# Ledger of designs, part 74: peptides against a protein of PDB entry 6B4J

Target 1, 315 residues: chain A of PDB entry 6B4J
Amino acid sequence: DITMQWYQQLQDASMQCVLTFEGLTNSKDSQAKKIKMDLQKAATIPVSQISTIAGSKLKEIFDKIHSLLSGKPVQSGGRSVSVTLNPQGLDFVQYKLAEKFVKQGEEEVASHHEAAFPIAVVASGIWELHPRVGDLILAHLHKKCPYSVPFYPTFKEGMALEDYQRMLGYQVKDSKVEQQDNFLKRMSGMIRLYAAIIQLRWPYGNRQEIHPHGLNHGWRWLAQILNMEPLSDVTATLLFDFLEVCGNALMKQYQVQFWKMLILIKEDYFPRIEAITSSGQMGSFIRLKQFLEKCLQHKDIPVPKGFLTSSFWRS

## One batch from the design tools (peptide; made by RFdiffusion4, then SolubleMPNN)

Design b1_p15_8_s4 (from b1_p15_8, 8 letters changed)
Fold by OpenDDE base, seed 5:
Structure b1_p15_8_s4 (fold): chain B 315 residues (1-315), chain A 15 residues (1-15)
Amino acid sequence: as target 1 above (315 residues)
Amino acid sequence: SRIKEILKPPAPVVQ
């Protein structure tokens, strides 16, 4: 399976990255510890500062992240910080930065769907300039949300239940599994972030270049989902999230072909979802169905709430 | 099949 090979390749690359900076992360030297902490803060704090408030602030954040990844010194926590302070500094920063982007999907976007767009446009712009960060974003995303690949992990003989739950993306703490609503909320956030990344370009970059992970991957994701048996509640929820965020962009990009896909979803896929949906889960399916039917009826998919406009970039 | 045709990645429409 090509999809699973791709998944595994990204996970292997991510693992190898971790191994490359183990010297920095495991060092007992006081200077190395200080450098590690400074680099970690420099990589993650700017991402946490991303907001929907002003385009000018977003540009400052982008420039700071790009400068750091380019080997330039940046101010962080009142100190000058550079990846050149340690031979493993760049690998470490790229990994932690990618991890933080996905974490913002998992936490911030999960709670505030509109936050997907400013985070995604920065991530896309950084990905364009630093492809390795993009690969690591995918690796982190796929590990936390296998549905972003997409694939549905299966229980294997001899596997512990907790390990299976973790593979599915659930958090398990003190032998207590995460509640389904919280799980779906986190998965939704990550899918929404991904759906935003694949359609957005940093407006101050070279627009003539092809998006490093563009809408063609959105089409691939949908195609793969439709070729899989639906999973109860999960498929309906995440398909809605995906279409709400990037449906308008896909419509504009693929036009008639995308409408054919939506018709296929309605005619062939909805019955399959409904067949596995319990009465208690019907809400997720109904939401998806109503959204798609409305789009088909109006022959239009709305621009998602929170989409960045020209006025945002002038602020 | 109808499914194979639809699921094939389309060429982007140039605006």
Scores: peptide ipSAE 0.041, ipTM 0.728, DockQ to the pose 0.546
Fold by OpenDDE base, seed 1:
Structure b1_p15_8_s4 (fold): chain B 315 residues (1-315), chain A 15 residues (1-15)
Amino acid sequence: as target 1 above (315 residues)
Amino acid sequence: SRIKEILKPPAPVVQ
């Protein structure tokens, strides 16, 4: 279908990107190795510095990333670094930057949900100026979290079980699959980051233009989820994460239509989730149910904790 | 069907 075609196109583009800069990554030359490491640090360190502390600091980080992607020299690790140091430098930096954004979802957001917003607003702003970075963000996100597409990978004949587990998004180390709670935690972080990206615009950009990957993709995601059979624990967890982060924005954008969708979730989809939920997994479903029922009762979805306010940007 | 109508891509409301 068209969704799987889109998924595959992004994965193909990502793979092609890797192949394009393989000369840089595979080089045994000392200078090339140094350049690679400098570029990698220049691409990733600013992202790791993103915090909820001050809007001014966030702007500095954004400007640094944008400068790097624009071919300008930036200071990193006490050295001047530019993507022009190697013909494959730009492709490499775009790939590593995108990878790092998704990794922050997987790690930082997973542990601190409020971190989704400052990371997402930078990612969105960079995506607006550098569409290829956005495509690579999606590619990385989709690969690590197929539920962000969404689709459910299928076991193929002859496939190793651990490879299938990896396709599902599980980490497998030393033939041991990660615990379900850790898996869901990572998936939650990535979904929350995605939900934040699709609703946020960099405030210092050209906001007259359309969002490069906006709330219409949030609607699409929900629609696709609802057209799929639920997965035990996974669907309830990620649906909650998604709605908690971008439900308010979707409500404002689509109003009555979005409320109809929430009613559909409650009346049609909840029974399907419950039917496949074991007693030990009921916690995730209960959390989703309570959240959605509260929203329907109050006819409101709260602004998510950590949402960036005007006061943040004045700091 | 009701489901098809709800899941149809909506027209965004002006914010």
Scores: peptide ipSAE 0.041, ipTM 0.727, DockQ to the pose 0.581
Fold by OpenDDE base, seed 4:
Structure b1_p15_8_s4 (fold): chain B 315 residues (1-315), chain A 15 residues (1-15)
Amino acid sequence: as target 1 above (315 residues)
Amino acid sequence: SRIKEILKPPAPVVQ
């Protein structure tokens, strides 16, 4: 299976990355610990500062992240920090940065859907300049949200239930599994972030180049979803999230092909979702239904709320 | 300016 091979390759690369900087992370040396913490903060704090307020501020954040990844010193916590402070510094920063982007999907976007766009455009721009960060973003995303691949983890013989739940993306703490609503909220945030990344380009980069992980992956994602049996509540929720965020972009890019796909979703796939939807899960089902019907009726998908406009970049 | 790429992905085959 090509999809699973891709998934595994990314996970292996991520694992290898962790091994490459284990000397830094496991060091008992006080100086190494200090460097680790400084690098971690330098990698993650700028991402947390991303907001919808002004394009100029977003550019500053982008420039800071790019400078750090380029081996230039940056100011963080009142100190000059550089990946050159440790031979494993770059690998560590790339990993932590990628992890933080996904975490922002899991937390910030989950709570505030509009936050997907400024985070995504920075992530996309950084990915374009630093492809390893992009691969690591995918690795982190896939691990936390297998539905972003997409695939549905299966229970293996002899597996503990908690381990299976974790594979599905649930958080399990103190032998208590995460509530379904919280689970779906986190998954939604990550899917929305992903859907934003694949359509956005950093406006100050070389826009003549191909997107490193563009809308073709959106098409692939949809195709793969349609080739899978739906999961109760999950499929309806995430399919809506994905289409709401990147449906307009897919429509513009693929035009007639997109509408054929949307009709296929409504007429052939949606009944399969309905068949597995319980009365308690009707909310996500109805939301998807109404969205599809509205889009097909109007022959349009609206630009998502929070989409970055030219006015944003002039601020 | 951003160049629109011509992509003609195959239609999904629903199982």
Scores: peptide ipSAE 0.034, ipTM 0.598, DockQ to the pose 0.076
Fold by OpenDDE base, seed 2:
Structure b1_p15_8_s4 (fold): chain B 315 residues (1-315), chain A 15 residues (1-15)
Amino acid sequence: as target 1 above (315 residues)
Amino acid sequence: SRIKEILKPPAPVVQ
């Protein structure tokens, strides 16, 4: 399967990246440890500072991240930090940066859906300039949320239940599995972030270039989802999340073809979701239903709440 | 199949 091959390639690349900077992470040298911590902070703190408030601040954050990845010194924690401080510094920073972007999807976007857009536009812009960061974003995303690929991990003979649960994206702590609502919330955040990334371009970059991971991947994602059996609650939830965030963009990009897709979802796929939906899961089901019906009735998909406007960039 | 036809990757509309 080509999708699974792609998934595995990204995971392999991510693992190789970890091995590449293992010397830095495993070093007992005090200076190396200091460099590691400084680089980690320099990579992650700017991402955590991304907000929906001001475009100017977002630009500053972007510039700082780009400078760091470009080998320039940046100020972090009152210190001058550069990836050139260690031969493995760049690989480490790229990995940690990508990890942090996905974590913001998992945490910040999960709690505040509108946060998807400013995070995504920075991620997209950085990806455009630093493709390896993009690949690592995908690798982290796919590992935490297999539904972003999409695929459904299978239970293998001899596998521990906890390991299987983790493969599905659940957090398992002290032999206690995460509650379903929390699980879905985190998955939703990551899917929403992904849906935002594939449609957004950094406005201060070369917008004439092809998006490094654009809406064609959104189409692919939908196509793959529709070719899979729905999962109880999960499919209805994430399909809604995806369409709410990038449906408008897909509509504009693919027009008639997109509407054919949406009709297919409503007529052929939605009944399959219904068939596996229990009474306790009707919330997600009804939400998707109402969304699809409204969109088809109005022949329009609304611009998602929190979408970045010109006024944002002027602030 | 109808599904395969619909799910065929479309040519992006030039905006």
Scores: peptide ipSAE 0.036, ipTM 0.726, DockQ to the pose 0.593

## One batch from the design tools (peptide; made by RFdiffusion4, then SolubleMPNN)

Design b1_p16_1_s1 (from b1_p16_1, 6 letters changed)
Fold by OpenDDE base, seed 3:
Structure b1_p16_1_s1 (fold): chain B 315 residues (1-315), chain A 16 residues (1-16)
Amino acid sequence: as target 1 above (315 residues)
Amino acid sequence: MEEFKKLLEESLKLSD
């Protein structure tokens, strides 16, 4: 399975990255600890500052992240910080930065869907300049949300239930699995972020180049989802999230093929979703149904709420 | 619709 091979390769690369900077993370030296903390803050704080307020601020954040990744000193916490402070600094920062982007998906985007776009455009722009960060974003995303690959993890003989739950993307604390609503909320945020990344280009970059992980991956994702048996509640939720965020872009890119896919979803895939949907899970199903019916009726997919406009970039 | 399913499958293979 090529998809699973790709997944595993990214996970292996991510694991290897962690091993590479283990010296920095495990050091008991006070200076190394300080450097680690400074680098971690420098990598993550700018991402947390991303907002929908002004394009100019977003550019400043982007420039700061790019400068850090380029080996230039940046101001963080009142101090000058550089990845050159430690031989493992760059690997560490790339990993933590990627982790933070995904975390913003599962937290900020989960709570505020419109936040997907400013986060995604920065992530996309950074990915364009720093491919390793992009690979690590995927690795983190896939690990937290296997449905972004997509695949549905299966229970294996001898596996602990908690481990299986974690593989599915659930948080398990003190032998208690998170509530389904919270799980889906987090998964939704990550899928929405991903759907935004694959369609957005940093406007101040070399847009003549091919998107490092563009809409073709969105098409692949949809194709894979539709070739899989639906998972109760999850598939309907995430399919809606994905289409709400990038459906307009996919429509523009793939035109007639995209509409054929929507018809396929409505006529062929919906019955399969419905068959596994309980009365308590009808909300996600109904939302997807209503969305698709509206889109098919109007022969249009609306631009998602929060999509970045020219006015945003002039602010 | 069946033809489109095949197309979708093929597109998946090409994208992988």
Scores: peptide ipSAE 0.035, ipTM 0.746, DockQ to the pose 0.369
Fold by OpenDDE base, seed 4:
Structure b1_p16_1_s1 (fold): chain B 315 residues (1-315), chain A 16 residues (1-16)
Amino acid sequence: as target 1 above (315 residues)
Amino acid sequence: MEEFKKLLEESLKLSD
């Protein structure tokens, strides 16, 4: 189907990117190794510095990332670093930057949900200026969280169990699969980051341009989820995460259509989730239930905690 | 808008 074709195209592009900078990554030359490390740090450290503290600091981080991607020298680790130091430098930096954004969803957002917004607004702004970074973000996201596509990977005959578990998004180390709670936590973080990206625009960019991956993809995601059979615990968890983060934005954008969708979720899809929910998974189920009931009762979706305000940008 | 309507309609068909 079209969704799976899109998924595969992004994965192919990501793989091609890796092949493109293989010379840099596999070089035994001491200078090449140094350049690689400098570029990796220059790409990833600014992303790790993203915080909810001040808009001015966030702007500095954005400017640094954009400068690096634009071929300008940036200071990193006390050295001047540029993607021009190696012919494969730009491809490498784009890949590592995209990987780091997704990793922040997987780690930082997973632990601190409010962190989704400052990370997402930088990612969105960079995506607007550097579309290839956006494609690579999607590729990394889809690979780590197939539910962001969305699709549920299926076991194929002859497949190793560990490979199937990895396809589902589980981490497998030393033949030990990740615990379900940790898995869901990571998936939640990535979905929340994605839900934030699709609704946020960098305030200092050209706002007249169409969002490179906007709320229409949020609508698409919901539509696709609703067209799929629910997966035990996963669907309830991620549907809540998604709606909590971008439900308000979807409500404002699609108005009556959004409420029709929400009613459909409550009346049709939610019972299907209930039917596959075990007693041990009631936490996610109850959370989704309470959220839907509250939203329908109040005829409002609250602005998510951590949403960036005008006051943030003046700080 | 038509695309979104189509997606909504497809989703609503699941409730029939």
Scores: peptide ipSAE 0.032, ipTM 0.708, DockQ to the pose 0.124
Fold by OpenDDE base, seed 5:
Structure b1_p16_1_s1 (fold): chain B 315 residues (1-315), chain A 16 residues (1-16)
Amino acid sequence: as target 1 above (315 residues)
Amino acid sequence: MEEFKKLLEESLKLSD
């Protein structure tokens, strides 16, 4: 399975990255610990500052992240911080930065769907300049949300239930599994972030180049989902999230082919979703159905709420 | 519709 091979390759690369900076993370030296903490803050704080407030602020954040990744000193916590302070500093920062982008998907976007767009445009722009960060974003995303690959993890003989739950993307703390609503909320946030990344380009970059992970991956994702048996509640939820965020972009890119896909979802895939949907899960199903019916009726997919406009970049 | 499903499957292979 090509998709699973790709998944595994990204996970292996991520694991290798962790091993590379293990010396920095495991150091007992006080100076090394200080450097680690400074680098971690420098990598993650700018991402947490991303907001829908102003394009100028977003540019400042982008420039700071790019400067850090380029080996330039940046101000963080009142200190000058550089990846050159440690030979493992760049690998560590790339990993933590990628992790933080995905974390903003599962936390910020999960709670505020419109936050997907400013986070995604920064992530896309950084990915264009720093491909390794992009690969690590995918690795973190795939690990936390296997449905972003997509695949549905299976229970293997001899597997602990908690390990299976974690593979499915659930958080398990003190032998307590995350509630289903919280799980779906986090998965939704990550899918929405992904759907935003694949369609957005940093406006101050070289737009003549092909997107490093563009809408073709959105088409691939949909194709894979439609070729899989639906998972109860999960498929209906995430399919809606994905289409709400990137459906307009897919419509513009693929035109007639996109509409054929929507018809296929409505006429062929919906009965399969319905067959596995319990009465308590009808909300997600109905929401998807109503969305698709409206889009097919109007022959239009609306621009998602929070989509960045020219006025945003002038602010 | 079946033809389109096949096209989707092929497109998946090309996108990976």
Scores: peptide ipSAE 0.034, ipTM 0.739, DockQ to the pose 0.379
Fold by OpenDDE base, seed 2:
Structure b1_p16_1_s1 (fold): chain B 315 residues (1-315), chain A 16 residues (1-16)
Amino acid sequence: as target 1 above (315 residues)
Amino acid sequence: MEEFKKLLEESLKLSD
């Protein structure tokens, strides 16, 4: 399976990255520990500052992240910080930055769906300039949300139930599994972030070049989902999230082909979702139904709430 | 475009 090979390659690259900076992370030297903490803050704080407030602030955040990744000194916590302070500094920063982008999907976007767009446009712009960060974003995303690949992890003989639950994307703390609503909320946030990344380009970059991970991957994701048996509640939820965020962009890009896909979803795939939907899960099912019916009736998919406009970039 | 067509064709083969 080409999809599973791609998944495994990204996970292997991520693991290799962790091994490359193990010396920095495991160092007992006081200076190395200080450098590690400074680099971690420099990589993650700017991402946490991403907001829908002003385009000018977003540009400042982007420039700071890009400067850090380019080996330039940046101010963080009142100190000058550079990846050149340690031979493993760049690998560490790239990994932590990518991890933080995915975490913002898991936390911020999960709670505030409109936050997907400013986070995604920065992530896309950084990915264009720093491809390794993009690969690490995918690796982190795929590990936390296997449905973003997409694939459904299988229970293997001899596996602990908790390990299987973690593979499915659940958080397990003190032998207690995460509640289904919280799980779906986190998965939704990550899928929405991904759907935003594949359609957005940083407006101050070279937009004439091909998107490093563009809408063709959105089509691939849909095609793969449709080739899989639906999962109860999960498929209806994430399919809606994906289409709400990037459906308009896919419609514009693929036109008649996209509408054929949407009809296929409604007529062939949706009944399969219905067949596995319990009475307690009708909320996600009904939401997807209403969305598909409205889009097909109007022959239009609305621009998602929070989409960045020209007025945002002038602020 | 060819990769997209192939993905679409593979997805459409499931509708047959």
Scores: peptide ipSAE 0.031, ipTM 0.709, DockQ to the pose 0.128; fails the geometry check

Design b1_p16_1_s2 (from b1_p16_1, 8 letters changed)
Fold by OpenDDE base, seed 2:
Structure b1_p16_1_s2 (fold): chain B 315 residues (1-315), chain A 16 residues (1-16)
Amino acid sequence: as target 1 above (315 residues)
Amino acid sequence: MKEFQKLYEESLKLTD
């Protein structure tokens, strides 16, 4: 399976990255520890500052991240910080930056869906300039949300139940599995972030270049989801999240082909979702149903709430 | 275009 090979390659690259900077992370040297902490802050704080407030502020954040990744000194915590402070500094920063982008999907976007767009446009722009960061974003995303690949992890003989639950994307703490609502909320945030990344380009970049991970990957994701048996509650939830965020962009790009796909979802895939949906899970199913019915009736998919406008970039 | 067409065709195999 080409999809599973791609998944594994990204995980292997991510693991190799961790091994590469192990000297920095495991160092007992006081100076190395200081550098590690400074680099970690420099990589993650700008991402946490991303907001919908002003385009000018978003540009400043982008420029700071790009400067850091380019080996230039940046100000962080009142100190000048550079990836050149340690031979493993760049690998460490790229990994932590990518991890932080996915974490913002898992936490910020999960709670505030509109936050997907400013985070995604920065991530997309950084990915164009720093492709390794993009690969690491995918690796982190796929590990936390296998449904973003998509695939369903399988229970293997001799596997601990907790490990299987973690592979499915659940958090397990003190032998207690995460509640389904919290799990779905986190998965939704990550899928929404992904759906935003694949459609957005940094407006100050070279727009003539091909998107490094564009809408074609969104189409692939849809095709793969539809070729899988639906998973109870998960499929209806994430399919809605994906289509709400990038459905308008897919409609514009793929036109008649997109509408054929939407009809296929409504007519052929919905009965399969319904067949596995319990009475307590009807909420996600009904939400998806109503969304698709409205879109088919109006022959339009609305621009998602929080989509960045020209007025945002002038602010 | 070719990759999209292949993906689309693969998605249509669900109707088979």
Scores: peptide ipSAE 0.047, ipTM 0.684, DockQ to the pose 0.126
Fold by OpenDDE base, seed 3:
Parts: structure tokens; sequence; C-alpha cells
Structure b1_p16_1_s2 (fold): chain B 315 residues (1-315), chain A 16 residues (1-16)
């Protein structure tokens, strides 16, 4: 399976990255610990500062991240920080930056769906300039949200239930599994972020280059999901999230083929979702139903709320 | 375009 090979390759690359900077992370030296913490802050704080407030501020954040990844010194926590402070600094920063982008999907976007767009446009722009960060974003995303690949992890003989739950993307703390609503909220955030990344380009980059992970991957994701059995509550939730965020872009890109796909979803796939939907899961089901019906009726998918406008970039 | 066509055809497997 090409999809699973791709998944595994990204996970392997991520693991190799971790091994590469192990000397930095495991060092007991006080200076190395300080460097690690400074680099971690330099990588993650700018991402936390991403907001919908102004395009100019977003550009400043982007420039700071890019400068850091380019080996230039940046100001962080009142200190000058550079990846050159340690031979493993760049690998560490790339890993932590990618991890933080996914975490913003998991936390910020999960709580505020509109936050997907400013985070995604920065992530896309950084990915264009730093492909390794993009691969690491995917690796982190796929590990936390296997549905973003997509695949459904299987229970293996001898596996602990908690480990299986974690593979499915659940948080398990003190032998307590995460509540379904919180799980779905986090998964939604990550899928929405992904759906935003694949359609957005940094407006100040070289627009002549192809998007490093563009809408073709969105089409692939849909095709793969449709070729899988639906998962109760999860499929209805994430399919809605994905289509709400990138459906308009897919419609514009694939036109007639997109509508054929949407009809296929409504007529062939949606009944399969319905068949596995319990009375307690009607919320996600109804939401997807209403969305599909509205889109098909109007022959339009609205631009998602929070989509970055020209006015945003002039602010 | 070729990749798109392949992906689209794969999606049509639901109707086969």
Amino acid sequence: as target 1 above (315 residues)
Amino acid sequence: MKEFQKLYEESLKLTD
C-alpha cells in the first residue's frame, strides 16, 4: 500500500530526526540544557503568537521562523538564539517547530476553527522554504491523527488496550481514556489545519513554485476515505471538517469532478455512515447531512469562515 | 491530470 509506505517513511524520518538530536536532548551539561531550552522556545513561541489580528504581524512571525531555520540569530526570551549554537540545533528546531504547528491544530484550531487559516498559511510558507519541516509536520500529524493519512490502526494480539487507544489518537492518562467529544474536537482541529495547509500559499513567497503539499493531496485524502469503511462518529465529523475548510478550494480546482465526488459521497458513502451511526451520534451525522444537502442544492461550497482576505494582508 | 484520473477512478470503486 503506497499510502502506508508513505506513512511509514515519514515516521521513520521523524524517528531518525529524534535520534539525530538525542545528544542535545539527553545532555546533562548545563550549557547544552540551556541551549536546548532556548532553541525550543525560539521554535515554538512564534507559532503560539500566530493570530487573526493582522497580516503584518503574521509576516513578522513568519520572518522570525524563517530566519531561525536559515541559521540566522533571532531574539527569543531576551536572548540571541541561533541553531548554530549546537550541531544538532537545526534538526531539533525543525522537529519542535513541526510538532508545535500540529499542536496548534490539536489545541487552538480545535477550540477556534478560524485559527486554522493563519496557522496554515505560515506552515505552508515555511514548508515551501524548508521541506523537512513539512515532512515533520506530516509525521507529527499522522501520529496524532491517523485519520489524516488516512488509515485506521488495528488492534494486534498482545497489545494493551491503552496502547491501541493511543494509536487511534486518544489521550490516555492515569488509565483513563479521553472522552469522545474531546477526542473528536482534537481530531477536528488537526484535520481543519491540514485542510487549510493544502490550499494556502504564503503570499510573499515565490509563487512560481508548486505547492509542496497542495490540493492534490486533499483529493487523495477524499479518495482514500471513500475507499475505507466509515468509522462511527469519526468519519462523519472529519469529513465535514475537511469539506467545510477546503471544499470551496477543491470545487474551484476540480470543478465537475468535485461535484461528481460530492454526489458520490451523498448517495453512496453517506448511507454507509448512517448505517453505523447510533442515536447518540446524530449530531455529527446531521451536520454532515445538512452540509452535503445544502452544497448540492446550491451547487456551491461557501468560502470557509476565517479565510484570509486581501484586507487581512493589508493590515 | 493522470494522477487525478487515477484517484477519481479509485473513488468510483464505491459504485462497482
Scores: peptide ipSAE 0.053, ipTM 0.695, DockQ to the pose 0.125
Fold by OpenDDE base, seed 5:
Structure b1_p16_1_s2 (fold): chain B 315 residues (1-315), chain A 16 residues (1-16)
Amino acid sequence: as target 1 above (315 residues)
Amino acid sequence: MKEFQKLYEESLKLTD
């Protein structure tokens, strides 16, 4: 399976990256530890500062991240920080930056869906200039949310239940598995972030170039999901999240083909979701159903709430 | 089902 090969290749690249900077991360030297912490803060704090407030602030954050990745010194924690402070500094920063973007999907977007767009546009713009960061974003995303690939991890003989739960994307702490609602919330956030990344371009970049990971990957994801057996609650939830965020963009890009697929979802795929939906899971199913029925009736998919407008970039 | 498989195969060509 080419999708699984791609998944594994990205995971391998991510693991190799970790091995490359392990000297920095495992160092007991006080100066190396200081550099590590400074680099980690420089990579992650700007991402945490991303907000829906002003386009000018978003540009400042972008420029700071790009400067750091370009080997230029940046101010962080009252100090000048550069990836040149350590031979593994760039690899470490790229990894931690990518990890932080995915974490913002998992946490911030999960709680505030509109946050997907400012985070995604920065991630997309950085990916355009720094392809390795994009690959690492995918690696982190795929590991935390296998449904973003998409695939459903299978239980293997001899596998511990906790390890299987982690493969499915659940958090397991002190032998306690995460509650289903929290799990779905985190998965939703990551899918929404992904759906935003694939459609957004940094407005101050070279938009004549192709998107480094554009809507064609969204089309692939959707088609692949529909070729899989639905998973109870998960499929209905994530399909809704995806279509709510990028359905408008897919409609504009794929036009008649998109509408044909939407009809097939309503007519052929919904019965399969319904067949595996328990009474306690009807909420996600009904939400998806109502969304699709409304879209088909109006022959339109609305622009998602939080989509960045021209007025945002002038602020 | 068959139509989704076709869409998937077509989508792979778009991602290459």
Scores: peptide ipSAE 0.066, ipTM 0.751, DockQ to the pose 0.633
Fold by OpenDDE base, seed 4:
Structure b1_p16_1_s2 (fold): chain B 315 residues (1-315), chain A 16 residues (1-16)
Amino acid sequence: as target 1 above (315 residues)
Amino acid sequence: MKEFQKLYEESLKLTD
């Protein structure tokens, strides 16, 4: 399976990255520990500062992240910080930055859907300049949300239930599994972030280049989901999230083919979702149905709330 | 990249 091979390659690359900077992370030396913490803050704080307030502020954040990844010193916590402070600094920063982007998906975007767009445009722009960060974003995303690949993890003989639950994307703490609503909320946030990344380009980059992970991957994702058996509640939720965020972009890109896909969803896939939907899960199904029916009726997919406009970039 | 291209092409068959 090509998709599973891709998944595994990204996971392996991520694992190798962790091993590469293990010396930095496991060091007992006080100076190394300080460097680690400074680098971690320098990588993650700018991402947490991403907001919908002003395009100029977003540019400052982008420039800071790019400078850090380029080996330039940046100010963080009142100190000058550079990846050159340690031979493993760049690998560590790339990993932590990618991790933080995905974390913003599962936390910030999960709670505030509009936050997907400013986070995604920075992530996309950084990915364009730093492909390794993009691969690590995918690795983190896929690990936390296998439905972003998409694939459904399977229980294997001898596997602990908790490990299986984690593979499915659930958080398990103190032998307590995450509630379904919280799980779906986090998955939604990550899918929405992904759907935003694949359609956005950093406006100050070389836009003549092909998007490093563009709408073609979104089209692939959609096709692959439709070729899979739906999962109860999960499929209806994430399909809605995906289409709400990137449906307009897909419509513009694929035109007639996109509408054929929507008809396929309505006529062939909806009955399959319905067949596995319990009465308690009808909310997600109904939301998807209503969205699709509205879009088909109006022959339009609305621009998602929070989409960045030219006025945002002038602020 | 080539693998993704194949997947994309295969995905287009769903709309035919």
Scores: peptide ipSAE 0.040, ipTM 0.686, DockQ to the pose 0.114

